# Ledger of designs, part 55: peptides against a protein of PDB entry 2KNC

Target 1, 74 residues: chain A of PDB entry 2KNC
Amino acid sequence: KGPDILVVLLSVMGAILLIGLAALLIWKLLITIHDRKEFAKFEEERARAKWDTANNPLYKEATSTFTNITYRGT

## One batch from the design tools (peptide; made by RFdiffusion4, then SolubleMPNN)

Design b2_p22_1_s4 (from b2_p22_1, 17 letters changed)
Fold by OpenDDE base, seed 1:
Structure b2_p22_1_s4 (fold): chain B 74 residues (1-74), chain A 22 residues (1-22)
Amino acid sequence: as target 1 above (74 residues)
Amino acid sequence: LLLALLLLTLLLLLALLLEALL
């Protein structure tokens, strides 16, 4: 049976379109995985920075409790 | 799922291409 030129053309066009769509899906998947890993790292660093801000050695609590040793409550 | 369906349809188109060439 001679090659059905229409079937050959449609199969080649379909194959090219499917390869293009596969490449776009793989690319989008790789970006989505990358962005999720980078965002998770950023949130971990932000969480660590928030914990380190709670222990900032430059943050002296503005509340110094002065015990007045001369306060005799009558 | 979508990638597996895409690969399956690509394999089917390649099979039809081979059948059309033989």
Scores: peptide ipSAE 0.038, ipTM 0.595, DockQ to the pose 0.135
Fold by OpenDDE base, seed 4:
Structure b2_p22_1_s4 (fold): chain B 74 residues (1-74), chain A 22 residues (1-22)
Amino acid sequence: as target 1 above (74 residues)
Amino acid sequence: LLLALLLLTLLLLLALLLEALL
């Protein structure tokens, strides 16, 4: 039986649409994995920056403890 | 899951295309 031209056309169109959809899903998955890795790195850098800002030499604690050298505690 | 279903449907369409060409 010669190839049913309608079945061949519909199967080729369906295959192209599915390949296109597969490529979009793979692309979206790659971006989503990339963004999650970048976000995890950003949160790690933010955590490290919060530790480094705790030791910012410009941030003098508002509490200066003056040891009064003349205070002989009895 | 969605990628596996898409791959399965692609394989089924390729099988139907092969049977239509023989």
Scores: peptide ipSAE 0.037, ipTM 0.587, DockQ to the pose 0.124
Fold by OpenDDE base, seed 5:
Structure b2_p22_1_s4 (fold): chain B 74 residues (1-74), chain A 22 residues (1-22)
Amino acid sequence: as target 1 above (74 residues)
Amino acid sequence: LLLALLLLTLLLLLALLLEALL
């Protein structure tokens, strides 16, 4: 049967589209892995910065609880 | 999964292309 020129054209078009979609999926996967590593690092640095702020001798909590040692509840 | 399906469909299209050329 002579080459079905329509089948050849449609298969080439389909192959190009599928290669393009594969490249986009690989690219998205690489970005997603990169972004997850960077976000995990950012959350770790943010957690550490919060601990360093809590340990800063200049950081005074907005709420100071004073235990009145003279208050013997009658 | 999606990449494997995409590769499988690409291989099927290449097989159909080869069959249409031969």
Scores: peptide ipSAE 0.038, ipTM 0.591, DockQ to the pose 0.119
Fold by OpenDDE base, seed 3:
Structure b2_p22_1_s4 (fold): chain B 74 residues (1-74), chain A 22 residues (1-22)
Amino acid sequence: as target 1 above (74 residues)
Amino acid sequence: LLLALLLLTLLLLLALLLEALL
């Protein structure tokens, strides 16, 4: 029986569609894993970059306390 | 699950292709 040309054509078309769908699923999975890892790293960096609300190195308190070492209260 | 079903359907299509070529 010669190769059923219709079965060959339909199987090749089906294989191409499934390979394309597999590639899209792999691509989406890789992006989703990448984005989750990058987001987890970003949240960890943001959690470490919780500037202690008391110790923002850019925040200089307007008030500096100087101990006058020469003030011996008489 | 979806990837396993996709691989299974791909293997079935490859088997049908081999049967049609032989």
Scores: peptide ipSAE 0.038, ipTM 0.585, DockQ to the pose 0.097

Design b2_p22_2_s2 (from b2_p22_2, 21 letters changed)
Fold by OpenDDE base, seed 4:
Parts: sequence; structure tokens; C-alpha cells
Structure b2_p22_2_s2 (fold): chain B 74 residues (1-74), chain A 22 residues (1-22)
Amino acid sequence: as target 1 above (74 residues)
Amino acid sequence: ALVEAVLLLVLLLLLLLKKLLE
């Protein structure tokens, strides 16, 4: 039985679409994993910077609590 | 790893194509 040209063409088209879809899914997965690792690193660096700032005696908190001595809470 | 997986998939496609042409 000679090769059915239609079956061959449809199988090749289907395979190209599946390869393309698989490549896109792998690419999206790699980006998503990369972005999550970078975000986790950023949050860790931010946490470290907050700890380093808290331990730095030269860090002056931008928010000064002004104790209003004249506030009698009546 | 990714290049190897693509290469294996292309090889599998060529084997399937060969079988369809027989």
C-alpha cells in the first residue's frame, strides 16, 4: 500500500504543531522558574537589607515618632 | 538537556515518518 500522502502531510503538520507547542511550554516553564528564583533572591536580599539596616547604628528611621507631651488624652 | 530532548523528538519524528512511508 503506497503511502497515503494526506496521512503523511497531516502527520507532519500535527508533529510540527506539537513540537512548537512543547517548545513554547518549555520556554514558558523556564521563564516562570527563572522569575520565581529571581523574585525569591530579591525578597531574600530585601530581607537581608532590612536586617543590615536594623543592625546599622547609623540608620536613622525616616519616621520620627513625635511624642506630643501636651496631648492629654481626655 | 533541552537540545537533547529536541534532538530525540526529531529522531522519533523521522522514525515515524519512515514507518508511514513504508
Scores: peptide ipSAE 0.074, ipTM 0.657, DockQ to the pose 0.049
Fold by OpenDDE base, seed 2:
Structure b2_p22_2_s2 (fold): chain B 74 residues (1-74), chain A 22 residues (1-22)
Amino acid sequence: as target 1 above (74 residues)
Amino acid sequence: ALVEAVLLLVLLLLLLLKKLLE
């Protein structure tokens, strides 16, 4: 029985679509892993910068929290 | 895991294609 040309063509087309989708998923996965590693590094650098600021004796906090004792919500 | 699953899928498709061309 010779190969059914239609079955072969549809199978090849389906294979190409599945390989293409798989390549896109791999690409998205690589980007997502890269972005998570970069984000983790940035959060570590921010945590270090906050620690270094806390150790600077010349640092004055720019924001002061004032308790408004006169605010009686009407 | 994902890369391995894709490789297995490609191998299965090549085996299916071989069977369809026989």
Scores: peptide ipSAE 0.079, ipTM 0.660, DockQ to the pose 0.046
Fold by OpenDDE base, seed 3:
Order: C-alpha cells, then structure tokens, then sequence
Structure b2_p22_2_s2 (fold): chain B 74 residues (1-74), chain A 22 residues (1-22)
C-alpha cells in the first residue's frame, strides 16, 4: 500500500509546526540565557561598585544619624 | 534539556516521515 497521502500531508504539516515552535523555543531560550548572563554580570559590577564606593575615601554618606541628646524618651 | 528535546523530536519526526514514505 503506497503512503497514505493524507497521513503524509498531516505529518509534514505537523513537523513544520513543531520545528517552527521548536526554533522559537530555542530562540527564546538563547535570549533568556543571554539576558541572565548579562544581568548576573550587571549585579556583579554593581556589587563591586558598591564595595569600591564604600572603600573610596571621597565617598561621603548621604545619611547621617543624629542622636538628639535632649530627647528623653519618657 | 530543551534543545536536546527539540533535536530528538525533529529526529523522531524525520524517522516517522521516512517510515511513512516507505
């Protein structure tokens, strides 16, 4: 019995759709991996910049804690 | 995992197509 033309056509259509979906998933995966690596690098650089800022003798803290010695918390 | 699953799916489809064309 020769190949059922309908089965072949449906199989080819299904294959094309699955390959297309697969390609989109691969593309999305590659982007997601790239973005995660870039974000991880950015967070590392930001963490390093925070350490460098903390060790920078020119860094003046924007927040100052004043103890009001006149405030008797009753 | 995902890339491998896709590759296996493509290979399976090619094998099925080959078998259907025989």
Amino acid sequence: as target 1 above (74 residues)
Amino acid sequence: ALVEAVLLLVLLLLLLLKKLLE
Scores: peptide ipSAE 0.083, ipTM 0.667, DockQ to the pose 0.046
Fold by OpenDDE base, seed 5:
Structure b2_p22_2_s2 (fold): chain B 74 residues (1-74), chain A 22 residues (1-22)
Amino acid sequence: as target 1 above (74 residues)
Amino acid sequence: ALVEAVLLLVLLLLLLLKKLLE
C-alpha cells in the first residue's frame, strides 16, 4: 500500500508539535536552574547582611520588646 | 525524565515516518 498521505501529514504535524514541546521544556529547565542560582545568591547576600548588622556596635534592633506586667497567662 | 520521554517519542515518530515513506 502506498504511503497514506493523511497518515504522513498527521505524523509530521505530531513530530513538529513534540519537538516544539521538547524545546519549551528544555528552555523552562534552563530558566529554572538559572533562577535557583540567582535566588541562592540573594539568600546568601541576605544572610551576610544580617551577620554584618549583628557585628555593628551602632545597630539598634527595630523591634522593641514590651513586657506586659499585667499579663496573667490564662 | 519528561524531556527524555518526548525526545524518544519524536525519534519513534521519525522512524515510523521513514517506514511509511519506504
Scores: peptide ipSAE 0.086, ipTM 0.667, DockQ to the pose 0.042

Design b2_p22_2_s3 (from b2_p22_2, 20 letters changed)
Fold by OpenDDE base, seed 5:
Structure b2_p22_2_s3 (fold): chain B 74 residues (1-74), chain A 22 residues (1-22)
Amino acid sequence: as target 1 above (74 residues)
Amino acid sequence: DLIDLVLLLGLLLLLLLKKLLS
């Protein structure tokens, strides 16, 4: 039996869709790896900025601790 | 992974297409 034209067309369409989906998944993976590397750099820079601030003798913490002298813990 | 599955299915479909055209 010669190739069924409908089967050939459906198989070609399915191949194109699967290749397209594979390409999108590869692209998403590359972006996700890129974004994770950029986020890791951002967190490292944020950590360094916190350490540099802690070593600055002019830094005053924005949080004031109020000791309530009248608080008798129950 | 989902990528490997899609690639495997794509390869299988290309082999089926080759068989249908042969």
Scores: peptide ipSAE 0.071, ipTM 0.680, DockQ to the pose 0.041
Fold by OpenDDE base, seed 2:
Structure b2_p22_2_s3 (fold): chain B 74 residues (1-74), chain A 22 residues (1-22)
Amino acid sequence: as target 1 above (74 residues)
Amino acid sequence: DLIDLVLLLGLLLLLLLKKLLS
């Protein structure tokens, strides 16, 4: 009994669609991994820039926290 | 999970193709 040509054709079409979908998922995964690595570097650079600013003797913190010593919470 | 599902379905389909062409 030769293979049903219709079943073979539909199975090949299904294989091509699944391979295409797999390739798109791999591509998306590679981009997502790349973007996460780049984002992690940017957050590290931002953290370093904050440390460098804190070491600047001319930097005056614009926000001063005052402890209100007169606030007795009733 | 979606990648694993696609890989599993692809493998299953290759096994079916092998069975159909054998």
Scores: peptide ipSAE 0.069, ipTM 0.677, DockQ to the pose 0.038
Fold by OpenDDE base, seed 1:
Structure b2_p22_2_s3 (fold): chain B 74 residues (1-74), chain A 22 residues (1-22)
Amino acid sequence: as target 1 above (74 residues)
Amino acid sequence: DLIDLVLLLGLLLLLLLKKLLS
């Protein structure tokens, strides 16, 4: 009794679809892990750049707050 | 997870194919 050709064909088609779906899920997982690592690195570099700017003696804040002691509110 | 389900289903289908081709 040979295998039912329809069952074999449908099972092969199903296998190809599942392998394709598995490959897409693995690809999506890898890219998501990659993007999270790259984003974490970018945020770390941005944090370092803020620290370096804060410690740079050449950085002068563009905004200075002056209290006008002569202002008498009405 | 969905990945584990797909892998399990793929493995099950390969075992069924092996049984059908034997």
Scores: peptide ipSAE 0.071, ipTM 0.682, DockQ to the pose 0.042
Fold by OpenDDE base, seed 4:
Structure b2_p22_2_s3 (fold): chain B 74 residues (1-74), chain A 22 residues (1-22)
Amino acid sequence: as target 1 above (74 residues)
Amino acid sequence: DLIDLVLLLGLLLLLLLKKLLS
């Protein structure tokens, strides 16, 4: 008995939909992994830039401590 | 994971399709 054309068509449509959904999920997963790796690299570069700034003798901290010479703590 | 489930279902449908076309 030849395959029922309706069963074949519905099975093909179902297979295409599932393959399409799988491809979208794989694509989303790849992007998410890529973005997390890029974000981790960005945070590492930011941490390095903060260390390089802290070790840079030309970096003046924006907060100057004013020592009030007239403050006698009684 | 949802991905593994979709892949498993996709593979199952391909096997069923192969059986229906054979």
Scores: peptide ipSAE 0.074, ipTM 0.681, DockQ to the pose 0.045

Design b2_p22_2_s4 (from b2_p22_2, 21 letters changed)
Fold by OpenDDE base, seed 1:
Structure b2_p22_2_s4 (fold): chain B 74 residues (1-74), chain A 22 residues (1-22)
Amino acid sequence: as target 1 above (74 residues)
Amino acid sequence: ALLLLALLLGLLLLLLLKKELL
């Protein structure tokens, strides 16, 4: 029985679609892993920048507490 | 899971195609 031309055409089309879908899923997975690593690095750098700001000798607290020693409460 | 399923289905289609071409 010669190859059914319809079975051959449909199987080739199906194989191309599945390879294309597989390539898109691999591409999406690689991007998702890349973006998560870059975002984790960005959050780490942001956390370090907050800690460096807390230890920055140029950071003057905008709020100074003054004890008024002359306040006699009535 | 979907990638593995697509690879298994693609391999199955290639095996079916090989059987129809022989």
Scores: peptide ipSAE 0.058, ipTM 0.676, DockQ to the pose 0.038
Fold by OpenDDE base, seed 2:
Structure b2_p22_2_s4 (fold): chain B 74 residues (1-74), chain A 22 residues (1-22)
Amino acid sequence: as target 1 above (74 residues)
Amino acid sequence: ALLLLALLLGLLLLLLLKKELL
């Protein structure tokens, strides 16, 4: 039986659609992995910046204790 | 799961195409 032209055409169309779908799913997976790795780095840098702020002796706590010299607490 | 299914279906279509073309 010679090649059924309809089966060949439908098989080629189906293969192209499946390759396209596979490529989109791979692309989405790669982006999702990339974004998660980037987010993890940003959270690590943010955590580090918070530690550096806590250990920075130049951060006098914004609690400026104004000793009210007029308040003679008995 | 969807990628594996797409790859299996694509491989099946290529095998069918090979059988119809030979």
Scores: peptide ipSAE 0.056, ipTM 0.673, DockQ to the pose 0.048
Fold by OpenDDE base, seed 3:
Structure b2_p22_2_s4 (fold): chain B 74 residues (1-74), chain A 22 residues (1-22)
Amino acid sequence: as target 1 above (74 residues)
Amino acid sequence: ALLLLALLLGLLLLLLLKKELL
């Protein structure tokens, strides 16, 4: 029985598609792991910048509290 | 899991191709 040329062609095409899909899934997994690490680093840097701003001697609070010494609540 | 499944299916297709070619 000679190899069915159609079965050979379809099986080769199917194998190429599965290898291509496997490569894309590996690539997507690597990117997803990279992006999660970069996002975690960004959130750590943002958290540090917030704490450093709170300890910065040049930081002025946007709100000033004025106590009216003449206010007697009725 | 999906990647391992795709590799197993690709290996199965290569084994089927080997049986049809031989």
Scores: peptide ipSAE 0.052, ipTM 0.665, DockQ to the pose 0.038
Fold by OpenDDE base, seed 5:
Structure b2_p22_2_s4 (fold): chain B 74 residues (1-74), chain A 22 residues (1-22)
Amino acid sequence: as target 1 above (74 residues)
Amino acid sequence: ALLLLALLLGLLLLLLLKKELL
């Protein structure tokens, strides 16, 4: 069968679209790996800041729990 | 999964193109 010009054109267009989609998926994967590493670093820095605050002798928790000694649980 | 599917479909299209060009 001689080359069907329509099949050739549609197959080339389809191949270009699939290569473009593959490139976008690779790009999205690289960004997702980057963002997960940055987020993990942010959570580690946040955890360290919490520990440093707990070791500060001038840090007083803003939440004071008062036990009412007059409350007899009636 | 989507990347592998796109590569397999792209390879299939290239094989079809080769059959129509030859």
Scores: peptide ipSAE 0.054, ipTM 0.676, DockQ to the pose 0.038

Design b2_p22_3_s1 (from b2_p22_3, 16 letters changed)
Fold by OpenDDE base, seed 3:
Structure b2_p22_3_s1 (fold): chain B 74 residues (1-74), chain A 22 residues (1-22)
Amino acid sequence: as target 1 above (74 residues)
Amino acid sequence: ELLALLLAVLQAVADLLEAALA
């Protein structure tokens, strides 16, 4: 049987479509994994930034209590 | 799983090409 040109053409067209679809699925999967990793990193950095703000050694309370040694209570 | 599906698709195309060229 000689090569069926119609079957060859349809198989090549089908192959191109399936490879294209597979490439899109791989691309979507890679992006989804990347975005999840980046989002997890962002939330970790945001959590650290909140903790660093809460424990900021440069933070001084707005109110300070001083004992006035000259105050002689009546 | 996705890789296995891709390999199965590529194999199916190869089998169709082989059958078409026989």
Scores: peptide ipSAE 0.072, ipTM 0.684, DockQ to the pose 0.119
Fold by OpenDDE base, seed 2:
Order: sequence, then C-alpha cells, then structure tokens
Structure b2_p22_3_s1 (fold): chain B 74 residues (1-74), chain A 22 residues (1-22)
Amino acid sequence: as target 1 above (74 residues)
Amino acid sequence: ELLALLLAVLQAVADLLEAALA
C-alpha cells in the first residue's frame, strides 16, 4: 500500500506551516536581540555623554546655592 | 520561552519529516 497521498499532502502542508512559523520566530528572536543590543549601546552613549558633561571644565551648574544670611538656626 | 518555542517547532518539523519518510 503506497503512502496515503492524503497523509503525504497533510504532512507537507504541516511542514510548510511549521517552517513559516519557525521563520517568524527566528525573525522575532533576531529583532529582540538586535533591539536589546541597540538599547544597550544607546544607554552606554547616554552614560558617556553624562560623563563628558560632568567632566567638562566649562560646565557651570544651573543651580546656585544661596546662603540665607537671615537664617540663624537657633 | 521564545527559544523553547523555536526548538519545539523545529522538533515538530523533524517529526513530520520522519513520519513522511517512514
């Protein structure tokens, strides 16, 4: 008895669907890894920019501390 | 989880190929 043509057709159809699903999962995985790497680079660049600002000798803090001369803490 | 799903799909494809070739 040759392989049931119906079983072969259903197996091929199932294989195509599973390959398609696998390709989508691989694609999603690659994007997720890419996005995490890009986000990590972005946070590193922000950390470097903050460091560069903090060590910039021309950086003057926007906050001025005013000594309240009238505040005698009794 | 996604990797486990990918492995499960690959295993299902392998099982279908084995069943189709048997």
Scores: peptide ipSAE 0.071, ipTM 0.692, DockQ to the pose 0.131
Fold by OpenDDE base, seed 4:
Structure b2_p22_3_s1 (fold): chain B 74 residues (1-74), chain A 22 residues (1-22)
Amino acid sequence: as target 1 above (74 residues)
Amino acid sequence: ELLALLLAVLQAVADLLEAALA
């Protein structure tokens, strides 16, 4: 049987749609991997910043404890 | 996994083209 032109056209159209969908899935995957890596890096940098804060002699705690010497706890 | 899926889709298209051209 000669090539069915209709089957060829439908297969090409289907291929284009499937390739387009595959490209979108790859794009979504790349973004998801990127976002997870960036978030993990951000949390690591935040954790490191907390540790570096402990080693930074210029760090001042945001909380100040004031002991009222006149308060005798009665 | 997505690469394997892409290859499977491309293979399915190739098989359809081969069947259409036979």
Scores: peptide ipSAE 0.073, ipTM 0.689, DockQ to the pose 0.283
Fold by OpenDDE base, seed 5:
Structure b2_p22_3_s1 (fold): chain B 74 residues (1-74), chain A 22 residues (1-22)
Amino acid sequence: as target 1 above (74 residues)
Amino acid sequence: ELLALLLAVLQAVADLLEAALA
């Protein structure tokens, strides 16, 4: 019996869908790798900015410690 | 997860080819 024409048509449709899904998965993988590299670079730049701020002799911390002289630590 | 999905897709393609050639 020659291949059932319906089986052939469904197999071709299924193959196209699977190729499309595979392409989307590859695309997602590439984006995920790209985004992880970009995020790692961003976190490194942010870490450098914090380090540079800490070493700047003109930097005044935004936090002021107010010592309440009337606080009797019991 | 992505690798498992890729393997599942490849297996489904193989199964469809086998069904089409039978």
Scores: peptide ipSAE 0.068, ipTM 0.688, DockQ to the pose 0.120

Design b2_p22_3_s2 (from b2_p22_3, 15 letters changed)
Fold by OpenDDE base, seed 3:
Structure b2_p22_3_s2 (fold): chain B 74 residues (1-74), chain A 22 residues (1-22)
Amino acid sequence: as target 1 above (74 residues)
Amino acid sequence: LLLAVLLALLDLVLRLLEEALA
């Protein structure tokens, strides 16, 4: 039986499509995992930066309450 | 699991190709 050229062509096309689809799924999965890890790290760093802004001893609130000692209410 | 499925599909395609060439 000569090679069924149609079966060979369809099997090769099917293989390429399946490999391509699998590669796209793996790629999408890797990106999704990477992006979720990076986003989680970014939210953690943002949370820490918010805490560091609240605890930054160098961040003197611009509200210096000058008690005017000369304000004797007459 | 995904790699095992991919390898099983690749093996299946290779077998079908061998059967078609035989």
Scores: peptide ipSAE 0.046, ipTM 0.633, DockQ to the pose 0.243
Fold by OpenDDE base, seed 4:
Structure b2_p22_3_s2 (fold): chain B 74 residues (1-74), chain A 22 residues (1-22)
Amino acid sequence: as target 1 above (74 residues)
Amino acid sequence: LLLAVLLALLDLVLRLLEEALA
């Protein structure tokens, strides 16, 4: 059987399309995994920053409870 | 993974080429 030039052309075109699609899917998957790891790190840093702001001596609660020593509650 | 997919696609193209040339 002589080479079916049409079958060869369609197979090469199909292979290029499949390689391109596979590369795009893997690229998208890698970005999505990277972004999820970066977001998880950002949420962990934000959680740690919330814990560190609770202990930041610069953020003294604006509410100074003055215990009035002279207040004898009748 | 990428290399395995590339090799599988290359093998598929070679098989289709062999079938088309036979």
Scores: peptide ipSAE 0.049, ipTM 0.647, DockQ to the pose 0.150
Fold by OpenDDE base, seed 1:
Structure b2_p22_3_s2 (fold): chain B 74 residues (1-74), chain A 22 residues (1-22)
Amino acid sequence: as target 1 above (74 residues)
Amino acid sequence: LLLAVLLALLDLVLRLLEEALA
């Protein structure tokens, strides 16, 4: 049985397409995992920065409660 | 999973190639 040249060509073309598709899926998966890890770090840093903004030592509460000791409520 | 599918597809293509060349 001589080699079916059409079957060989279709199998090689199919293999190249499947390898290409698999490489794209792996690439997309790696990027998606990387981006999720980087985004999680960014959200953690933003959460820490938001907590640190609540404790910003430059944010003096504008409300100084002055107790007027001379206020005799008659 | 993806690597196992890729290896299974590669094995399938190699088998089809061997059958076509026999």
Scores: peptide ipSAE 0.048, ipTM 0.641, DockQ to the pose 0.127
Fold by OpenDDE base, seed 5:
Structure b2_p22_3_s2 (fold): chain B 74 residues (1-74), chain A 22 residues (1-22)
Amino acid sequence: as target 1 above (74 residues)
Amino acid sequence: LLLAVLLALLDLVLRLLEEALA
């Protein structure tokens, strides 16, 4: 059977498309792993900054609960 | 996994080329 030039062209086109798709999947995976590590670090730094703010004697909670020691509930 | 898929794809393309050129 003479070379099915159409089959050769379609196979090469399909190969290029699948290699391109595989490269995009690898790229997306690498970015997703990178972004998750950076986001986890950012959330840890944000959590630590919130703890440091809670320990700052200048930051009083807007609501101060005073236990009235003189209030004997009758 | 990805390397195995790429190798399987390359093998498939080579087989299709061999069948098309035979």
Scores: peptide ipSAE 0.046, ipTM 0.634, DockQ to the pose 0.133

Design b2_p22_4_s2 (from b2_p22_4, 15 letters changed)
Fold by OpenDDE base, seed 3:
Structure b2_p22_4_s2 (fold): chain B 74 residues (1-74), chain A 22 residues (1-22)
Amino acid sequence: as target 1 above (74 residues)
Amino acid sequence: EKLKELILAFLLAVLELARLLL
């Protein structure tokens, strides 16, 4: 018995929709992976820049910590 | 890995559907 024409039409329509959805999910996933790698690289570069600033002999820290001698932490 | 398995499972399901329709 040949395939029911209705079943063939509904299956082709369903396959097109599923392929389109799969392509969008793959595209979104690739972008999300790319953006996470770029963000991780940016945070690594920011961490390196902080360490480079801390080790720069010309950098004078703008913040001075003063120990309050009157503060007895109980 | 899980994405590749999902894509493979999808391709197999499409091939199985094509076999049921021919």
Scores: peptide ipSAE 0.059, ipTM 0.646, DockQ to the pose 0.117
Fold by OpenDDE base, seed 1:
Structure b2_p22_4_s2 (fold): chain B 74 residues (1-74), chain A 22 residues (1-22)
Amino acid sequence: as target 1 above (74 residues)
Amino acid sequence: EKLKELILAFLLAVLELARLLL
C-alpha cells in the first residue's frame, strides 16, 4: 500500500511548522545573545568613559576642603 | 556548537521521517 496521501500531507505540514518554529527560536536566541553582548560592551565603554571623566583635569573634585586657618579650636 | 548539533539532529530526523513516508 503506497503512503497514505493524508499522512504525507500532514507530515509535510508538520515538518514546515516545526522548521518555522525552530527558525524563530534560533532567531530570537541569536538576537538575545547579540543584544546581551552589545549591552555588555556598551556598559564597559560607559564605565571606561566614567573613569576617563574622573581622570579629566577639568573635573576638579567637587569637594573643596577649605581649612580655616583662623579656627584655633581653644 | 550545541545549537548546531540540535539543528543537524532535527534535519536528520526530518529526512528519516521523509524516508519512512516514501
Scores: peptide ipSAE 0.062, ipTM 0.647, DockQ to the pose 0.138
Fold by OpenDDE base, seed 2:
Structure b2_p22_4_s2 (fold): chain B 74 residues (1-74), chain A 22 residues (1-22)
Amino acid sequence: as target 1 above (74 residues)
Amino acid sequence: EKLKELILAFLLAVLELARLLL
């Protein structure tokens, strides 16, 4: 019995749809993994930049805490 | 590289399935 032409057509259409869906899922997965790695790197670099700023000898803290030894809080 | 191999393996599996249906 030759292949049912309808079964062949439906199977090819189904395969194309599955390939398209798989390609989209793979693409989305790759982007998501890339973005997560880039974001993690960005947060690490930002954390390091904050530490380097704290160690900058030119950084004057905007808040100088002076212990006023004469301030007896009433 | 592994992703390209996976895509190639998938394309080969689809081609084999098409040969079984023809």
Scores: peptide ipSAE 0.056, ipTM 0.644, DockQ to the pose 0.187
Fold by OpenDDE base, seed 5:
Structure b2_p22_4_s2 (fold): chain B 74 residues (1-74), chain A 22 residues (1-22)
Amino acid sequence: as target 1 above (74 residues)
Amino acid sequence: EKLKELILAFLLAVLELARLLL
């Protein structure tokens, strides 16, 4: 006696749903791992750029502080 | 580890289903 056609149909539908859900979970996991690695590299590069700026003797801050000699703070 | 167990449980469930369908 072959399996009931309804059991076959419901089982195939259930298998497709489970495969789809598993694929989405794997995809989300891969993206999350990728993004964490990329973000870590970005923060390392940003930290390095800040260190290079602080140690570069040619770096002149765009902000010049002018002391107003005429400002007698009352 | 938990992901590997989940994948293994899924593969076993698919094999059991295939045995019920064939």
Scores: peptide ipSAE 0.055, ipTM 0.647, DockQ to the pose 0.159

